# Peptides against a protein of PDB entry 3ZN8, part 28

Target 1, 125 residues: chain A of PDB entry 3ZN8
Amino acid sequence: LEEYDKIQKKMEDVMEGKGKLTLRDVYAQIIALRKMGPLSKVLQHIPGLGIMLPTPSEDQLKIGEEKIRRWLAALNSMTYKELENPNIIDKSRMRRIAEGSGLEVEEVRELLEWYNNMNRLLKMV

## One batch from the design tools (peptide; made by RFdiffusion4, then SolubleMPNN)

Design b2_p13_2_s3 (from b2_p13_2, 7 letters changed)
Fold by OpenDDE base, seed 1:
Structure b2_p13_2_s3 (fold): chain B 125 residues (1-125), chain A 13 residues (1-13)
Amino acid sequence: as target 1 above (125 residues)
Amino acid sequence: DRLREELLALLLN
């Protein structure tokens, strides 16, 4: 929560381009989802989602909640510049983020890989 | 909206 407020304050001072997916966008979406409550409640509030996604088990929901927690920790450990330009995240930055978030470097790498894949996907649409 | 859907799909495996 505190880190979110810090990021938001920084965003107020920076003119942001809305044409490219960034980790800031990812962060904002995760926060928006969290405002809807736990994953179980989120799924109930999004019409049609239950039709397109398989009904998750309780264990899957638990794993998902943990993943959200981990990714938020990683994102909260990033600088504004890193959130806006994830491509600048090198090995040293990745290690710092991992240490700051209590994650393994591989978990941070997974987030970045997902971002890159998503960015490619969105460019094709 | 698509980003949200894809994110949810990822989180739910």
Scores: peptide ipSAE 0.321, ipTM 0.841, DockQ to the pose 0.131
Fold by OpenDDE base, seed 2:
Structure b2_p13_2_s3 (fold): chain B 125 residues (1-125), chain A 13 residues (1-13)
Amino acid sequence: as target 1 above (125 residues)
Amino acid sequence: DRLREELLALLLN
């Protein structure tokens, strides 16, 4: 709970323009969520999410769990420098990360694209 | 909360 609260506070600071979201922050958030249990249990702990998102099917939950596993594998294959500054990840680094994680390069690209989009959204708020 | 929600939304496609 304490780690989760620290991560939430940091995310709030980022949203207020007091910080920068990194892949280390993403990693920490995923780990914090995983400590709450499987994705199905995590979703139950988020009030109001069920109003904004339709209740996922069992198959959607399985897909989500698999995606979490894949993203964690990618993140675990990154260097500290890459996690702190993902914009240094070029095609060569992306391929290395993919090979190290047993993922396709496209899956690593998807994670990075999501991160970039999230940072853009946070800067607009 | 928003980042968490967006992350979850992405993970659920």
Scores: peptide ipSAE 0.224, ipTM 0.757, DockQ to the pose 0.129; fails the geometry check
Fold by OpenDDE base, seed 5:
Structure b2_p13_2_s3 (fold): chain B 125 residues (1-125), chain A 13 residues (1-13)
Amino acid sequence: as target 1 above (125 residues)
Amino acid sequence: DRLREELLALLLN
């Protein structure tokens, strides 16, 4: 928890607030969620979420926890420039990130694809 | 807050 708090403070100092979603924003949100404890405890602290999301099984919570760990590993292996502007991440950078995080390249690609889709959706709202 | 909700939805499939 202490390490995540230090990372969050560093990220907050560098966040530009430009209104465009970056991977820094994603990273900050994941860290904030982890501060609340395991995913099961996080869900209990979000008002209205229990109404909008189906109650996850214990197995779904375990899968979710593992996905959080994997995405954090990928984000920890990115440079500040990549976190701020993920569009610069080419095939070479993606391979480096995967190797540094112990992930498959496809897992890093999935994160980037999700980010791009999310950023498009947020611009439409 | 919305980003957090979307992230949670993704993580929980």
Scores: peptide ipSAE 0.253, ipTM 0.798, DockQ to the pose 0.130
Fold by OpenDDE base, seed 3:
Structure b2_p13_2_s3 (fold): chain B 125 residues (1-125), chain A 13 residues (1-13)
Amino acid sequence: as target 1 above (125 residues)
Amino acid sequence: DRLREELLALLLN
């Protein structure tokens, strides 16, 4: 528990402002966003997002909050090396992360796929 | 700001 709190605190304090997006950066951003309040409140603070995205329904917000919660559980179960270099996460690591987070391996795979897709998009811009 | 927007967009999709 104490190690988890220290890891969480360190992850909250460290964002890399420029470079390759890591899962550490993802974690730090999620935590920063959650400090602003519920996802609905966070979205209200982003000017222009409402122009690009339709206003989410209450049900969509609940689904989003649950997804964030699950992904945070997965991220909290990762080692520092995995967070910094997600490409090292093999099948054995995915299974360990899933077991440690109470998620299915498929949910961990989904997070990693999302991360890879996001990194791909960031390289195109 | 941009990363925040992209993360949110991907979470909501």
Scores: peptide ipSAE 0.088, ipTM 0.647, DockQ to the pose 0.133; fails the geometry check

Design b2_p13_2_s4 (from b2_p13_2, 9 letters changed)
Fold by OpenDDE base, seed 2:
Structure b2_p13_2_s4 (fold): chain B 125 residues (1-125), chain A 13 residues (1-13)
Amino acid sequence: as target 1 above (125 residues)
Amino acid sequence: DVLRQRLLSLLLS
């Protein structure tokens, strides 16, 4: 809980323009969430989510779990400086990360796109 | 809480 609170505070700072979200932060948050159990259990602990989002089907949860697993593999294959500054990840780095994680380059690109979208979303609020 | 929801929503998207 303490680790998660730290991550949340950092994200709040990002939203307030006091910082930036990095892939290291993403990694830490995923790990913190995983400590709460599978995605299904995590979702159950988020008040109001059922009001804002439709309840995911079991299949959607499975897909989400697999996606998280793959993204963790990618993140584990990144260097510290890449995690801290994802914008340095070029095609060569993406290929290395993909090879190291056993993923397709497109999956690594998807993660980076997700990260960029998340950052944009956080800055908009 | 809102940030958690956003992250999860994006993960599931």
Scores: peptide ipSAE 0.066, ipTM 0.613, DockQ to the pose 0.131
Fold by OpenDDE base, seed 5:
Structure b2_p13_2_s4 (fold): chain B 125 residues (1-125), chain A 13 residues (1-13)
Amino acid sequence: as target 1 above (125 residues)
Amino acid sequence: DVLRQRLLSLLLS
């Protein structure tokens, strides 16, 4: 519960423009969500989600769950410095992360691109 | 709960 409150406060600060989103923050949130069970179960516990987002099919939920598992593998293969400052991840680091996680380099690049896009969106708000 | 909702929105967007 204490850890949850810390994560929540951090995310609130980021959303208010008082902080920067890191991959460490992303990792912490994914783990917190997974404690509730599979992605399908997590989505069912979010009030109003069915109104704001289209209801995903069971197959889409399975695909999403697999993507999350792969991203967690990549995150687990990163150093703490990389998690806090993902912009330092060059081609050599990216290859190491891919090899360590059993992923293709392109999958690691996809995660980093997603992260960069999220940060850009947060700065625009 | 609000945080989870926002994170999910980010992941799905």
Scores: peptide ipSAE 0.049, ipTM 0.588, DockQ to the pose 0.138
Fold by OpenDDE base, seed 4:
Structure b2_p13_2_s4 (fold): chain B 125 residues (1-125), chain A 13 residues (1-13)
Amino acid sequence: as target 1 above (125 residues)
Amino acid sequence: DVLRQRLLSLLLS
């Protein structure tokens, strides 16, 4: 619960423009959410989700769970500096991360692109 | 909660 509170506070700070979202923040949040169990269980514990988002199909949940697993592998293969400053991840770093995580470079690129898009959205808030 | 939902929604996209 305390960890959740810390993450929420960090997210609030980012939303208020007091900070930026890093991959470390993303990692922490994913880990915290996964402690609640499979993605399906996590979604059940998010009040209002059914109102704000369409109920995911079982297939979507499976895809999401697999994606989370792969992204965690990538994140676990990143250095602290990379997690804090993903913008330093060049082609060489990306390849290393991919090889270390057992992912394709394109999958690592997808994660980084997702992160960039997320940051852009958060900056608009 | 909203941000968590956004994160999850993006992960599922």
Scores: peptide ipSAE 0.068, ipTM 0.612, DockQ to the pose 0.130
Fold by OpenDDE base, seed 3:
Formats: structure tokens, sequence, C-alpha cells
Structure b2_p13_2_s4 (fold): chain B 125 residues (1-125), chain A 13 residues (1-13)
């Protein structure tokens, strides 16, 4: 709960152009969400989601759960500097992170792309 | 809540 409030404040700062969403923020949010249980349980606690998004299938939820686990492994393999400034992650760093997390380099790249998309989306609000 | 929605939306999209 405390971490979620910090993330909300950070989000507000980003929306006001006073800050930037980092992978540390993403990590904290994922951990907070996982405390609620499986994605199926998390989704039911999001007001209005059923209106904004189609109901995901059970298979999609399972895929999402696995993706979260893999991304957490990647995040746990990053340095604090990388978490705070993901833009410094080059090919060499991606390979190190992938090897440390047991992931393919492409999966690490996917996480970074997702982060960039999230950051852009937050700035549009 | 907005962040949670966006996080899940991007994960499932």
Amino acid sequence: as target 1 above (125 residues)
Amino acid sequence: DVLRQRLLSLLLS
C-alpha cells in the first residue's frame, strides 16, 4: 500500500513533467500487484476495466502471469543505475541481464520496449 | 488505479 502511494505520486510528477517513471517504479508496482494474487484476482479489483478492455481469457491470464515472473527475473538482474536510468541499457547490458535471469535477450528488449511505451502513455494523460 | 489499469492493459495487449 505504501509503495503504491509512492508510485502514484511519482506518476503525478511524470504527468506534470517533474519526473520520469523508472523501472524501479515498475518493479515496485509489480510486487504490489502480485500481493493481490493471480492476475485474475487483480483484474477484478480494477474499477471500469471491464468497460475499457475485453475480458481476457484464462490462457491470456496464464501468459500474463508467466510474463510477469520473467520480467521480475530480469529486473532482479539489473543494477540500481539501470533501474533508475533504463536508457543506459545497451546490448552488452541486455546480454548480461538476460544471462543472469535465464531469459533470451529478446525478452529483455521486450521489457524495455514495454517500459518505454508505459512511460509515453503516462505522459499523454 | 490508473497505473494499475495501464500496466495490465499493456501486459495483456
Scores: peptide ipSAE 0.070, ipTM 0.620, DockQ to the pose 0.132; fails the geometry check

Design b2_p13_3_s1 (from b2_p13_3, 7 letters changed)
Fold by OpenDDE base, seed 2:
Formats: C-alpha cells, structure tokens, sequence
Structure b2_p13_3_s1 (fold): chain B 125 residues (1-125), chain A 13 residues (1-13)
C-alpha cells in the first residue's frame, strides 16, 4: 500500500508539472505491476473504459514477463544519477549498462525510448 | 485523461 501511494503521488506530481518521472519510478512501477499482475487484465475489469483490450495469450504474457525481467536487469545496472536523470545516458553509458546487464545495446535503447514515451504521455494528461 | 491514470493508480493501491 505505501509503495502504491508513493507511485500515485509521484504520478500526480508529474501530471501537475511539479515533478518528472524517473527510471526509479519506472522500477517501482514494474515491481508494483508484478505484484498485482498484468495491467491489461486489470483494465479489462474496469467497466466503461470501452477499450476492448485483447486478452493476452499465455505466450504473450511469458514474452512480456521476460521483457520486464530484462528491463529490471538494465535498471539494476544503472547508477543512481542515471536512474534519476535518464537524459544523461549517452551511447557509452548505454553500452556499459548493456554489458553489465547481459543485454544488447538495442534493448537498453528500447527501455529508454519507452521511458521517454511514458514521461511524455504523463505530461500530456 | 487524468481520470484514467487515477483509476490505474487507485487500482494499484
């Protein structure tokens, strides 16, 4: 409950323009989602969203879980400064993070692109 | 738009 309240407050602060989403917030969100299950299953139970979210197949859930595991490895290979300020992550930092996490540089880039997109969406809402 | 994020946050609570 306390972790969720912190995530909620952080999302509110970002939406109000009082803060920014960080990769630390992403990490906390991933851990929270793993405890509650796939957000898609949650959203399917919310009446009135009108979003016919396709029920993910078991294989899609496994792929998603593996992707999350790989992103957690990348996040665990980042410095505190990188987690708080992902915009400082250059090509050299991406390569170090990839090597430290056993990932391809492209996977680290994909995580950062996902983060940037999420942070942009939160500021537009 | 804020309502959807609030619903997600509330459901995550």
Amino acid sequence: as target 1 above (125 residues)
Amino acid sequence: KTALLQLIADHLR
Scores: peptide ipSAE 0.017, ipTM 0.522, DockQ to the pose 0.114
Fold by OpenDDE base, seed 1:
Structure b2_p13_3_s1 (fold): chain B 125 residues (1-125), chain A 13 residues (1-13)
Amino acid sequence: as target 1 above (125 residues)
Amino acid sequence: KTALLQLIADHLR
């Protein structure tokens, strides 16, 4: 809970235009949430999310859990500098990360694209 | 407060 609160505070700061969300922040949040249990339980503990989001099917939850696991493998293969500034990840770094994590380069690209989209959305709030 | 989690959930759908 304490780690979660720290991450939430950082997200609030980013939403207020103070600082930038990094992949390290995303990683920490995913880990903190996973400690609460399966994604299904995590989503149930988030006030309003269960009301606003249709309950995912069991299959969707399974796919989501696998995707998170794969992305965590990619994140674990990144350097500190890459986690703090994902924009430095070029094709060479992306290939290294993919090889180190046992993922396709496209999956690493997808993670980075997702991060960029999320970071844009957080800046708009 | 829930924006990141909503984005994660949205992307996993």
Scores: peptide ipSAE 0.039, ipTM 0.610, DockQ to the pose 0.460; fails the geometry check
Fold by OpenDDE base, seed 3:
Structure b2_p13_3_s1 (fold): chain B 125 residues (1-125), chain A 13 residues (1-13)
Amino acid sequence: as target 1 above (125 residues)
Amino acid sequence: KTALLQLIADHLR
């Protein structure tokens, strides 16, 4: 609960333009969500989201959980500087992260693309 | 307050 409140406050600060969302923040959020249980259960407890989001099928939940596990492996293979400033991750760093995490380079690229899209979205809200 | 969680949910779909 305390970790969740810190993440909420950080997200509020970022939405207000008082901070930057980093991959460290993403990592912390993923860990907090996993402690709360399956992502589906967490999303159902968010007012308004449970009504707007179709309940994922059990198969979609399994795919999502596997994707999260793979992303955590990538995040765990990043340096602190990369987590704080993902824009420094070049092709060489991306390959190192992929090799260290047992992932394809494309999966690391997908994580970075997702992060970039998230940051763009948060600036528009 | 839910944009990050929404984006995670959208990506997992």
Scores: peptide ipSAE 0.034, ipTM 0.600, DockQ to the pose 0.472; fails the geometry check
Fold by OpenDDE base, seed 5:
Structure b2_p13_3_s1 (fold): chain B 125 residues (1-125), chain A 13 residues (1-13)
Amino acid sequence: as target 1 above (125 residues)
Amino acid sequence: KTALLQLIADHLR
């Protein structure tokens, strides 16, 4: 709960232009989601919303969990400087991160692209 | 060995 509140406050600060979303913030969010379970499961406990939200199949949950594990491996292979400022991650750094995490370079690129898109979206709101 | 050297080089950049 405390970790979740910190993440929400950080997201609010970023949306207000008082901060920047980092990969450290992404890491914290992933860990919080693993502790609480998928947001869909949390929302299913809200009266009246459980009927409107598609329940992911067990197979979809497993695929999502594997993707999260792969992204955590990439994040754990980054330096603190890279986590704080992902824009410094060049092709050489991406290759190192991929090799250190047992991922393809394309998977590391996908994570960074997702981060960049999320950070752009938060700045437009 | 090469991966560790790259980690050190990247940490110093």
Scores: peptide ipSAE 0.017, ipTM 0.509, DockQ to the pose 0.022

Design b2_p13_3_s2 (from b2_p13_3, 8 letters changed)
Fold by OpenDDE base, seed 2:
Structure b2_p13_3_s2 (fold): chain B 125 residues (1-125), chain A 13 residues (1-13)
Amino acid sequence: as target 1 above (125 residues)
Amino acid sequence: SSALFKLLADFLR
């Protein structure tokens, strides 16, 4: 709970424009959420999510769970500098991360694109 | 609820 609260506070600081979301923050958030159980259980504990998003099917939950597993593998294959500054990840770094995580380069790129999109959205709020 | 998690959930769906 304390770790989750720390991540929440940091997220609030990012939302207020006082900070920058990093992949380290993403990693920490995923780990904190995983302590609450599988994606299906975590989603059930988020108030208002069922109002904003249709209830995912069992198959969608399985896909989401697998995606989280793959992204964790990618994140575990990154250096501390890359986690703190994802913008330094070039094609060579992406390939190394992919090889180290057993993923395709495209999956690593997808994670980075997702991160960049999220970080842009958070700056607009 | 974490804004990050909501965005993650939206992306993963």
Scores: peptide ipSAE 0.103, ipTM 0.705, DockQ to the pose 0.393
Fold by OpenDDE base, seed 3:
Structure b2_p13_3_s2 (fold): chain B 125 residues (1-125), chain A 13 residues (1-13)
Amino acid sequence: as target 1 above (125 residues)
Amino acid sequence: SSALFKLLADFLR
């Protein structure tokens, strides 16, 4: 709880610089998106997405919503240092995060892999 | 922000 409050305060006071993506940025973005409603509603508000990507099926939207909930649980179990520098997350930290979030270690690994892939792709765009 | 949205949506699809 205390760590969460520290994360929230820092998120309010300090924004990451343009061109750098951290898990803090991911967390902030997911929270902002969740305020817009369910994934189906969120996707409707993304300009140009419907032109570039096929509309997800209802089943895909349900899977996506479940993934978002799980990832939020994982992110909420991370320290601010881990959110700012995910590269420090070793096997021990990953197990702690999994246990704290009620997830499998593999699900935490999947989130980190996704983040790494996103960072690589963002450098190409 | 738009790139993040697109990548997130692509992954979740």
Scores: peptide ipSAE 0.101, ipTM 0.706, DockQ to the pose 0.456
Fold by OpenDDE base, seed 5:
Structure b2_p13_3_s2 (fold): chain B 125 residues (1-125), chain A 13 residues (1-13)
Amino acid sequence: as target 1 above (125 residues)
Amino acid sequence: SSALFKLLADFLR
């Protein structure tokens, strides 16, 4: 609980300062959450999540862990400039990131699409 | 901030 509150406060400070979520912010958040252990433990520390979301099966947790691992590989293959401004990631950059991370281009595209959707949702809240 | 984590968890699920 204490670790979760620290992560929340840090994320709030970042969001207040920048006014926009970047992939650097996403990366930092994922790393911070990973300190709490596997996805199952992370989810247990989110207040109210057990009420709003059904408890995931063990298989769903494994799929989620694999997804996080793949996205971290992609993020680790990005430049700092790309992490701060993901909108500069063109087809050539996306291919480089995929090759560097051992992922398919479609998996990198999926991460970027998720990021764009997240930013849209945050603007609505 | 709490909303962001919930959204992240939902999208990763």
Scores: peptide ipSAE 0.088, ipTM 0.689, DockQ to the pose 0.422
Fold by OpenDDE base, seed 1:
Structure b2_p13_3_s2 (fold): chain B 125 residues (1-125), chain A 13 residues (1-13)
Amino acid sequence: as target 1 above (125 residues)
Amino acid sequence: SSALFKLLADFLR
């Protein structure tokens, strides 16, 4: 809970424009949430999410869990510099990350695209 | 809950 609170505070600072969301921040937050259990349990612990989002199907939860697992593998294959500044990840780095994680390059690209979208959305809040 | 959690959940759906 303490680690969660620290992450939340940092996210609030980012939302207030006092910082930038990094992949390190995303990684830490995902790990913190994963300690609550599978995605289904995690989603149940997020206040208001059940009101804003329809209940995911079992298949959707399974897909989500697999996606998280794969992205965590990619994140675990990144350097500290890459996690702090994902914009430095060029084609060569992306290939290395993919190979190190056992993923396709496209899956790593998808993660980076998601991150960029997420960071843009957070800046709009 | 953080906007990040909501956005993450939405994307993973």
Scores: peptide ipSAE 0.100, ipTM 0.707, DockQ to the pose 0.469; fails the geometry check

Design b2_p13_3_s3 (from b2_p13_3, 7 letters changed)
Fold by OpenDDE base, seed 4:
Structure b2_p13_3_s3 (fold): chain B 125 residues (1-125), chain A 13 residues (1-13)
Amino acid sequence: as target 1 above (125 residues)
Amino acid sequence: RSALLQLIADHLR
């Protein structure tokens, strides 16, 4: 709970234009959520999500859980500098991360693209 | 309400 509160505060700060969300923050959030159990249980604990998002099917939950697992593998293969500043991740770094995590380079690229899109959205709030 | 969680959930769908 304490770690979750820290993450929430960080998100609030970023939304207020204070600092930036990093992949380290993303990693911490994912870990905090996983402590709550499977993705299905996590989603149940998010107030209002059930109103905004249709209830995912069991298959969608499985896909989501697997994707989270893969992204965690990628994140675990990143250096501290990369987690703090994902923009330094070039093609060579992406390949290394992919190889180290057992992922395709495209999957690492997808994670980075998602992160970039998320940061853009947070800056608009 | 965690915007991050919503974004994750949305992306995973």
Scores: peptide ipSAE 0.036, ipTM 0.605, DockQ to the pose 0.390; fails the geometry check
Fold by OpenDDE base, seed 2:
Structure b2_p13_3_s3 (fold): chain B 125 residues (1-125), chain A 13 residues (1-13)
Amino acid sequence: as target 1 above (125 residues)
Amino acid sequence: RSALLQLIADHLR
């Protein structure tokens, strides 16, 4: 809970323009969620989200868990500088990360695109 | 609050 609160505060700071979301923050969030349990269960405990989000099927949960595992592998293959400043990740870095994580380059790109979209969203809210 | 979780959920769907 304490780790989660720290992440929430970080997100609030980003939303207020007092910081930026990093892949380190994403990593911390994933780890915190894994400690709390499956993402679906965590989301169900968030007021309002459990009502708005359909209950995922077992298959969707499995897909989600595998995706999280793959993203963790990618994140673990990044340097500290890349985690703190993902915009430095070029095609060469993406390929290295993919090779180091056993992923396709496209999967690493997907993670980075997701991150970029998230960071944009947080700045707009 | 929990925009990250929401976006993760949306992406996993």
Scores: peptide ipSAE 0.033, ipTM 0.601, DockQ to the pose 0.416
Fold by OpenDDE base, seed 5:
Structure b2_p13_3_s3 (fold): chain B 125 residues (1-125), chain A 13 residues (1-13)
Amino acid sequence: as target 1 above (125 residues)
Amino acid sequence: RSALLQLIADHLR
């Protein structure tokens, strides 16, 4: 609960332009959420989400959980410098991360693209 | 509110 509150505060600061979301922040949030149980249970704790989003099927939840596990493997293969400054991750670094995590380079690229899109969205709000 | 979770949920849709 304490870790979750810290992550929420960080997200608020980023939305207010007082900080930058890093992959370290993403990692911390994923870990905190997984402690709450399956993805279905985690989503139920978001106020209003159950009203705005259709209830995912059990198969969709399993796919989502597998994707999160794969992204955690990628994050665990990054250096602290890369987690704090993901913009330094070039093609050579992506290949190393992919090899270290047992993922395809395209999967690492997808994670980074998602991160970049998230940061853009948070700055627009 | 977790913006991260909202985006994850959107990608699962």
Scores: peptide ipSAE 0.026, ipTM 0.590, DockQ to the pose 0.405
Fold by OpenDDE base, seed 3:
Structure b2_p13_3_s3 (fold): chain B 125 residues (1-125), chain A 13 residues (1-13)
Amino acid sequence: as target 1 above (125 residues)
Amino acid sequence: RSALLQLIADHLR
């Protein structure tokens, strides 16, 4: 409940142009999603939408869970400044994060790309 | 407020 209120307020602030989504917010959302399960399962309970949305296979969910685990490792290897301002993450920082998390640099890049896409989406919706 | 954002917020509750 407390996490919900914080996330809701943050989303409202971003929509009103009073704030921006950070990687700290992403981290909190990932943890919440892992606790509640995939959003696709929630959408399946909405009348009319569950029929139109492809249901991920169990294997796809497993792959997604592993990817999320790897992204959490990357996030845990970031500094507070990087989490709050992801735009400062240059190639050198990205390499450090990858090495510290045991990931490929490309996987860190994918996380940042996903973040940028989510931040853009939240501003449009 | 977008229904999609509300759905996401509700999911994260």
Scores: peptide ipSAE 0.021, ipTM 0.516, DockQ to the pose 0.128

